# Peptides against a protein of PDB entry 3T6J, part 128

Target 1, 375 residues: chain A of PDB entry 3T6J
Amino acid sequence: PIVESYIGFIESYRDPFGSRGEFEGFVAVVNKAMSAKFERLVASAEQLLKELPWPPTFEKDKFLTPDFTSLDVLTFAGSGIPAGINIPNYDDLRQTEGFKNVSLGNVLAVAYATQREKLTFLEEDDKDLYILWKGPSFDVQVGLHELLGHGSGKLFVQDEKGAFNFDQETVINPETGEQIQSWYRSGETWDSKFSTIASSYEECRAESVGLYLCLHPQVLEIFGFEGADAEDVIYVNWLNMVRAGLLALEFYTPEAFNWRQAHMQARFVILRVLLEAGEGLVTITPTTGSDGRPDARVRLDRSKIRSVGKPALERFLRRLQVLKSTGDVAGGRALYEGYATVTDAPPECFLTLRDTVLLRKESRKLIVQPNTRLE
Target 2, 372 residues: chain A of PDB entry 3T6J as posed
Amino acid sequence: PIVESYIGFIESYRDPFGSRGEFEGFVAVVNKAMSAKFERLVASAEQLLKELPWPPTFEKDKFLTPDFTSLDVLTFAGSGIPAGINIPNYDDLRQTEGFKNVSLGNVLAVAYREKLTFLEEDDKDLYILWKGPSFDVQVGLHALLGHGSGKLFVQDEKGAFNFDQETVINPETGEQIQSWYRSGETWDSKFSTIASSYEECRAESVGLYLCLHPQVLEIFGFEGADAEDVIYVNWLNMVRAGLLALEFYTPEAFNWRQAHMQARFVILRVLLEAGEGLVTITPTTGSDGRPDARVRLDRSKIRSVGKPALERFLRRLQVLKSTGDVAGGRALYEGYATVTDAPPECFLTLRDTVLLRKESRKLIVQPNTRLE

## One batch from the design tools (peptide; made by RFdiffusion4, then SolubleMPNN)

Design b2_p16_4_s4 (from b2_p16_4, 6 letters changed)
Fold by OpenDDE base, seed 1:
Structure b2_p16_4_s4 (fold): chain B 375 residues (1-375), chain A 16 residues (1-16)
Amino acid sequence: as target 1 above (375 residues)
Amino acid sequence: FDPLATAPAGSFYPDP
């Protein structure tokens, strides 16, 4: 078997300032069959990057072909186990040296092992479809999230000698129609500038890339989905995201106005974006469960994903990238925190929904080291 | 917490 491992100060999610890494490590075995799909995705990455909703001037100058591998984790030492990883976490290194992507396949398998009767917040008509396609949709989302999410975008930089990595005279901000007015100075990084929102903001960008690009037929084809299956995978991926946005409320602490999980905050933001799009795309309806206690249902109109959802996500995703590229912390914070704000304002009444989410919370799962054998 | 890693809904990261 091919064994992969890493160890060190890697992820900064537990740092409120998003700068200091937590010491972690894993040992995993390569899943060759699943890796083949991600390798095909890598082969199409340069082309797919052009499908992202920002000008080439906001994308990396040179595409650096990364490695992408599906891994079955034997052991993971850390505060939590991700579904996918993109390393290194330093934007400068990603842009100049390259990066590696991994999908933790057996972690995903645990994530979608929920029994039908325990699946919360979905319409009954969606449950079977959701269960059927959750796994495959996760593979698609993780691949896009890591490779084309974290692996995309350019930071505008002025180096220590005063030179710019972009043409100040010709590069136009697509949001303002003006020349670039801000950038990263020497020594400034994504994390250092955006600080408390950096991790969640980046996760939101990556998740948004996943949703946006999963609509591309080539992506679904790479993963072996065509026709009705492809549409179902798309639907379930988007449905999962809006459901995740609701579930995310578990990780919000109203008393502290604080999010405790960067990915979940990101998913809530996406939910808010898609709700704002309106037109019946996403609906969250408070209900009463069979037990007489509060419940809720999330409905996504699949017929409106492309017509309503995609344009909304496109605009939002472009804004995320432009603000990131230009180091516009004020604009970025205003945008992101606006969508990340949790209130009890109608019609959604998110704080009330949070109570429902907590009430319906499933017991925490334990991920245990698997047994493995050589053939 | 992995700021550059994805986790599905119901993140396996423990509550702080």
Scores: peptide ipSAE 0.032, ipTM 0.669, DockQ to the pose 0.110; fails the geometry check
Fold by OpenDDE base, seed 3:
Structure b2_p16_4_s4 (fold): chain B 375 residues (1-375), chain A 16 residues (1-16)
Amino acid sequence: as target 1 above (375 residues)
Amino acid sequence: FDPLATAPAGSFYPDP
């Protein structure tokens, strides 16, 4: 329909245990022009899923073609307004019944308005490029995040009758080389098992899928980018992610050792993964601003995205998926919380950087409900 | 403002 809406207990981001949904709702209008790109992405989704770095046995048995629509939001009631949505949030239903994706286009458009002089933590030489390609890179990232991030992967399940949805004798865990040792039992869900890390972990997986697959030429072609433009979109997408990882420190509470936003925690984790890759891929340099106060710069070496960044992200993303599929909470928590830990240890000194981030924090934008008119 | 994040507010544990 031209008008889309939903209402109910949908997202569990406000539940510390990741289980209870917050009551939210929206009314939006379909943007037909922007939906066309996502339709092309859907058409290629089955093939792109094969590019993900886990065995087919860890992917959906059968691809179910989802809907993907770009929406302009008229009203949104909730604690937060997303840029994209993938529903339902139940992995079992996604596997068996399918799912729907939406991109909230006018929410993304708000983010496009960036004043160059207020753009923090980037090298001067990157600012113009960042401003130019921020919008297009967001479109790519949102599309991949929703469709192929949230829409990918298989949970290994034993049903109430004792039947498995995988062959216990032939399926091998690519990380251990052994048969599958754990799975979801009847009544267990992603959220119920992974609890406090479930939301952020899943967002991290989805964001990682976006970064990983945006390197694929077919993806860029779908969005209308070729040659140098495609490479710039890739660069800006990765640059935005590492910058976001630094900005994420705003949403960490040191006194409580808690993260306050799932997506920002996810982005910090990705930053840590890419920093760990080393070889000069990502560099965060403390500086002094023109005002004489602390500042920082994030540098991403474009030439090392494929050679250093991609392999690091591949390994990490595979581990995320394997642990998710097998319901290995202990392993998953160890991995994720390890990367999500914020200390002041050198060389990064993240707690010190957090002070810089807070010092350079921009004023919160006010999202205002729009109007529509008949011409 | 980060469009991929929820609104810049606490989702799990907001600041006091």
Scores: peptide ipSAE 0.022, ipTM 0.670, DockQ to the pose 0.066
Fold by OpenDDE base, seed 4:
Structure b2_p16_4_s4 (fold): chain B 375 residues (1-375), chain A 16 residues (1-16)
Amino acid sequence: as target 1 above (375 residues)
Amino acid sequence: FDPLATAPAGSFYPDP
């Protein structure tokens, strides 16, 4: 078997300022069968990057073919076990040297193993579909999230000698219609500039890329889905995201006005974006459970995903990228924190919903590391 | 401390 490992100070999620990496490591075995799907995704990456809602000038100048492997984790040392990883985390290195992606397949398998009776916040009509396609949709989402999410976009930089990595005269900001007015100076990084929002912001961008690109038929074909199956995978992927946005409230601390999990914050932001789109795309309805206690239901109108959801996400995702590329911290913070704000304002009453989420919270899943043998 | 509440910046974490 092919064994992969990594170790070091890698992820900065636990640093409030998004700068200091947590010591992390894993040992894993390559899943060749699943890796083949991701290899096909890599083969299409250069083309799929063009489908992202920003000009090529905001994308990497040169496509560097990354590695993408599905891994079955034997051991993982860290504060949390991810389902996917993109490294290195430095955007400058990603755009000049390349990157590697991994999907932790057996971690995903644990994640999508759900009992119907324990599946919260979904309509009954969606539960079976959700259970059926959650796994496949996760594979799609993780692949896109890592490869084309974290693996996309360009930072505009002025080096120590004053040279720019973009043409100041010709590159236009698609949001303003004007020339680029801000960039990263020598020594400045994504994390150093965006600090407290950097991790969650980037996760939000990556998740948004996943949702956005999963609508592309080529993506579903790569993963082996066509026709009604492809549409179901899309639906469940989007449904999972909006549900996750609701579940995310568990990780918000009202007393401190902060989020304890960057990915869940990101998912809440996406939920807010899709709610803002309106037109019946997403509906969260407080209900009463069979126990007589508060409950809730999330409804996603399948027919509105492309007509309402995609355009909303497109605009949002473009803004995320433009603000990231230009190092516009003020604009980026205003945008992101606006969507990340949790209040009890109607109609959503998110703080009240949070109480419901907490009430319906299930016991934490225990992830037991596997063993393996050679025969 | 909830291990699932933390996710590295370059990683995808599934729903808790």
Scores: peptide ipSAE 0.099, ipTM 0.730, DockQ to the pose 0.255; fails the geometry check
Fold by OpenDDE base, seed 2:
Structure b2_p16_4_s4 (fold): chain B 375 residues (1-375), chain A 16 residues (1-16)
Amino acid sequence: as target 1 above (375 residues)
Amino acid sequence: FDPLATAPAGSFYPDP
């Protein structure tokens, strides 16, 4: 088998300032079959990047073909096992040298093992569909998240010599209609500037890219889905995201007004964006479970994903990228923290919903490291 | 806020 590994101070999700990496490492075996799908995605990446909702001037000048591999993890040392990885985590290097993407396939498979009777917060009519397509939809989402999420966008930079990597006279900020007014100076990085929101903000951008591009027929075709199957994969992917946004409340600490997990905070933000879109796209309804205790149901109107959801996400995603590209920390923080705020304000009453989420929380699954043998 | 009390790093998808 083909073996891949990495080790070092890599991910900074546990650093409140998003700068200091946690020491981690893994050893994994390549899943050739799934990797082939990601290779097809890579082959289409340059074209798909053009489908993202920002001007080409806000995208990388040169597409650097990345590696993308699906991995079955044998050993993972760290605070947790991710579903996907995009490295390096330095945007400047991503722009100039390229990047590597991996999907941790067997980690996803464990997460996909859903028991219908334990599946919380979904309508009964959605449960079977969700169980059927959760795995495939995750593969699509992770692929897009890593390759075209983390792998997309340009940072505007002024180098040590005063030269810009963009034309100051011709590049226009699509949000303001004006010339670019801010950028990264020498020594400034995404993490150094955006600090406490950097990790979650970037995860939110990447997740949003996944939702946005999964609507593209070419993406679904790459993964082998057409017709009704493709539409079901889309629906379940979006449904999973809005459900995740609700589940995310577990990772919010009201007393400290802090989030404890960057990805879950990101998913809550996306939920807020889609709720704001209105028009019946997303509905969260408090209910009473069969046990007589509080429960909730998340409903997503699949007929409104393209008509209501996509435009809302497009606007939001564009703003995320523009603010990131221009190094506009004030604007970025205002936008992101606005959506990341958790209150008990009606109609959603998120703090009350949080109590429900905690009440319905199941015991954490323990991921046991596998072994291999010769047959 | 206790920085050591953060959830694990990485791209996680919530369990049902």
Scores: peptide ipSAE 0.059, ipTM 0.695, DockQ to the pose 0.167

Design b2_p16_5_s1 (from b2_p16_5, 8 letters changed)
Fold by OpenDDE base, seed 1:
Structure b2_p16_5_s1 (fold): chain B 375 residues (1-375), chain A 16 residues (1-16)
Amino acid sequence: as target 1 above (375 residues)
Amino acid sequence: MFGATAEPLPVVFAAP
């Protein structure tokens, strides 16, 4: 078997300032069959990057082709096990030296093992479809998230010599119609500038890229989905995201006005964006469970994903990228924190929904990592 | 950065 590993101070999710990495490590075996799908995705990456909703001037000048492998984890040491990884975490290094992507395939498989009877917040008619396609759709999402999410976009930089990595005279901000008015100075990084929102904001951007690009037929084809199956994978991917946005409320602490998990905050933000789009795209309905206690249902109108969802996500994703590229912390914070705010305002009443989410919370799953032997 | 699962999961190693 092909063995991969990493070790070191990698992820900063546990640092309140998003600066200090947690010491992590894994040992894994390459899943060759799934890796071949990701290799095809990598081969299409340069083309797919052009489908992202920002001008080429806001994309990397040169695409550095990464490795992308699916891994079956044998051992993982850290505070949490990711579904996928994109490293290094330094945007400057990603732009100049390159990056590597991995999908933790067997971790995903565990996440999919939800029993139908325990599947919360979905309509009964969606449950079987969700169970069937959750795994495949998440493979697509992780691939896009890591490769084209974290792997996309340009930071506008002025170096120590005063030189810019963009043409100040010709590059136009697509949101304002004006020349670029802000950028990263020498020594400034994404994390240093955006600080407390940097991780969650970037995860939100990456998740949004996944949702946006999963609509592209070429992406689904790479993963082996066509026709009705492709449409079901799209639907379940979007449905999973809006459901995750509701589940995210578990990770919000009202008393501290704080989010405890960056990815879940990101998913809540996406839910808010899609709710704001209106037109019946997403509906969250409080209900009463069979036990007589509060419950809820999330409904996603499949027919409105492309007509309503995609344009809403496009506008939002473009704004995320433009604000990131220009180092506009004030604008970025205003945008992101606006969508990340949890209140009990109608019609959603998210704080009340949070109580429902907590009430319906499943027991924490354990990931058991098996021993392997060569025979 | 990485994409987290829907919920944080503890890792338990199986004994031989």
Scores: peptide ipSAE 0.021, ipTM 0.587, DockQ to the pose 0.505; fails the geometry check
Fold by OpenDDE base, seed 5:
Structure b2_p16_5_s1 (fold): chain B 375 residues (1-375), chain A 16 residues (1-16)
Amino acid sequence: as target 1 above (375 residues)
Amino acid sequence: MFGATAEPLPVVFAAP
């Protein structure tokens, strides 16, 4: 078997300021069969990057072909085990040196194990489809999230010599129609500038890339989905995201006005964006469970994903990228915190929904890491 | 950076 490992101060999710890495490490075995799918995705990455909703001037100048491997984790040491990883975490290094992507396949497999009777917040008509396609759709999402999410976009930088990595005279901000007015200076990083929102903001961008690009036929073909199956994968991927946005409320602390998990905050933000799109794309309906206690249902209109959802996500994703590229912390914070705000305002009444989410909370799964032995 | 699951975060236990 091919063994991969990493160890060090890597992820900063436990630092409120997103700056200090947690010491973590893993040992894993390469899943060759699943890795082959990701290799096909990598082979298409340069072309797929052109489908992202920002000008080429906001994309990396040079495509650096990354590695993407599916890993079966043997041991993981850290505060949380992820579904996928993109490293290094430094955007400047990603631009100049490249990056590596991994999916933690057996972690995903555990996440896929859902019992129908325990599946909360979905319409009954969606449950069977959701169970069938959750795994495959999540493989697509993770692949896109890591490779084309975290692997995309350019930071505008002025180096220590005063030189810019972009043409100040010709590059136009697509949101304002004006020349670029802000950038990263020497020594400034994504994390140092965006600080408390940096991790969640980047996760939101990456998740949004996944949703946006999963609509592309080539992506679905790479993963082996055609016809009705491809459409079902799309639907379930989007449905999973909006459901996750509701579930995310578990990780909000009203008393502290803060989020305890960056990815879940990101998913809530996406839910808010898709709710704002309106036109019946997403609806959250408070209900009463069979036990007579509060419940809720999330509905996604599959027929409106392309017509309503995609344009809304496109605009939002472009804004995320533009604000990131230009180092516009004020604009980025205003945008992101606006969508990340949890209130009890109608019609959604998110604080009330949070109580329902907590009431319907599933028991936390226990992941037992495998052992290997010599025979 | 890494992606978390769409479900509540699991507790990880390493067997001896």
Scores: peptide ipSAE 0.021, ipTM 0.595, DockQ to the pose 0.450
Fold by OpenDDE base, seed 3:
Structure b2_p16_5_s1 (fold): chain B 375 residues (1-375), chain A 16 residues (1-16)
Amino acid sequence: as target 1 above (375 residues)
Amino acid sequence: MFGATAEPLPVVFAAP
């Protein structure tokens, strides 16, 4: 339909246990021109799923072609406005019934309007490139995040009759080399098992899928990028992620040892993974601003994205998926909370960097709901 | 599930 809407208890980000949905709703209109790009992505989705770094046995048995549309939001009621949506939030339903994806196009457009002088934590040489390609790179990231991030992977399930949706004798865990030793039982869900980390963990997986697959030439071609433009889109997408990981520190509360925003926690985790990769891929340098107060710079070495970044992200993303598929809460929590821990340990000194992030914090942007008119 | 890779600003719609 040309008008899209939803309403109900949808996202569980406000529940400390990740189980109870927040009541939210929107009304939007379809942007046909932008939706055509996402339709091309959908047409390639089955092939692109094979590029993900886990065995086919950890992927959905059958790809169910989803709807994917770009929406211009007229009204949104909730605690926050997403850039994209994948629904339903139940993995079992996604596997059996399918799913729908949307990109909130006009929300993205507002996010792209950044003044150069207000752009924090980037090298001066990167600012113009970042401003130019932030929008296009983010369209790529959102499309991949929703469709191939949230839309990918299989949960291993034993039903109420004792039947498995996987072959216990032949399916091998790629991390251990052993048979599958854990799964979801009847009545267990992703959210019920992983609880406090479920939302952020899944966002981290989806963001990682976006970064990983944006390196694929076919993805860039679908969005209309080739040659030098394609490489710039890749660079800015990765640069945006590492910058976001630093900005994420705003949403950490040291006194409570907790995160207040699932996506920001996810981005910090990705930053930590890419920092751990080393070899000069990512560097965060404390500096002094022109005002004489603390500042910082994030540098990403473009030449090391494929050689250092991709392999690091591949290993991490595979581990995320394997632990998710097998319902290994202990392993998943150990992995994710390990990267989500914020300390003041050198060399990064993240708690000190947090003070810098807070010092450089911009005022919260207000989105005014648009009106339509008949011309 | 929400996908947001843009700047962390929880955008709250300000009603006019």
Scores: peptide ipSAE 0.026, ipTM 0.615, DockQ to the pose 0.418; fails the geometry check
Fold by OpenDDE base, seed 2:
Structure b2_p16_5_s1 (fold): chain B 375 residues (1-375), chain A 16 residues (1-16)
Amino acid sequence: as target 1 above (375 residues)
Amino acid sequence: MFGATAEPLPVVFAAP
């Protein structure tokens, strides 16, 4: 088998400032069959990048074809096991040298192991569909998240010699209608500027890219979905995200006004964006379970994903990218922290919902590190 | 550096 590994100070999720890497490592085996799907996605990446909701001037000037491999993890050492990885974690290097994507396939498989009776916060009519398409939708989401999420967008930079990597005269900020007024200086990075919000903000951008691009027929075809199956994959992917946004409340600490997990914060932000879109797209309804205790139901109107959800996500995702590209920390923080704020204000009453989430919390799943044998 | 990974719900770990 083809063996891949990495080791070092890689992910900064545990750094309050998002800058210092945690010592991490894995050993994995290449899953050739699944990798072939991601290779097809890579082959379409340059075209799919053009579908993202920002001007070409906010995208990388040159597409650098990345590697994308599905890996079955043999061992993973770190504070958490990701579903996917995009490396290096430096936007400047991604722009100039390229990047590598990996999907941790057997980690995703653990996520697919959903018991219907334990599936919280979904309508009964959605449960079977959710169980059926959870896995396939996750493959799509992770592929898009890593390749076209983390792999997309340009940082506007002024180098040490004063030269810009963009045309100051012609590039227009699509949010303001004005010329670019801020950028990264020499030595400034995404993480150094955005600091405490950098990790979660970027995860939110990447997740949003996944949701946005999963609507594209070409993406679904790459993964082998057509017709009704494709629509079900879309629906379940979006449904999973809004459910995840509710579940994310587990990782909020009210007393400290902070989030303990970057991806979950990101998913909550996306939930807030989709709730704000209104028009019955997403509904969270407090209920009483069969046990007489508090419960909740998340409903996503399938018919409104494209008409309401996509435009809302488009606007939000564009704003995320523009603020990232321009190094506008003040604007970025205002936007992101605004959506990341958890209160008990009606109609959602998120702090009350958090109590329900905690009450309905399942036992933490354990990943048992596998081994290999010769046959 | 910022994190560039996706985590599925079942394998999400919270920072202490």
Scores: peptide ipSAE 0.024, ipTM 0.590, DockQ to the pose 0.231; fails the geometry check

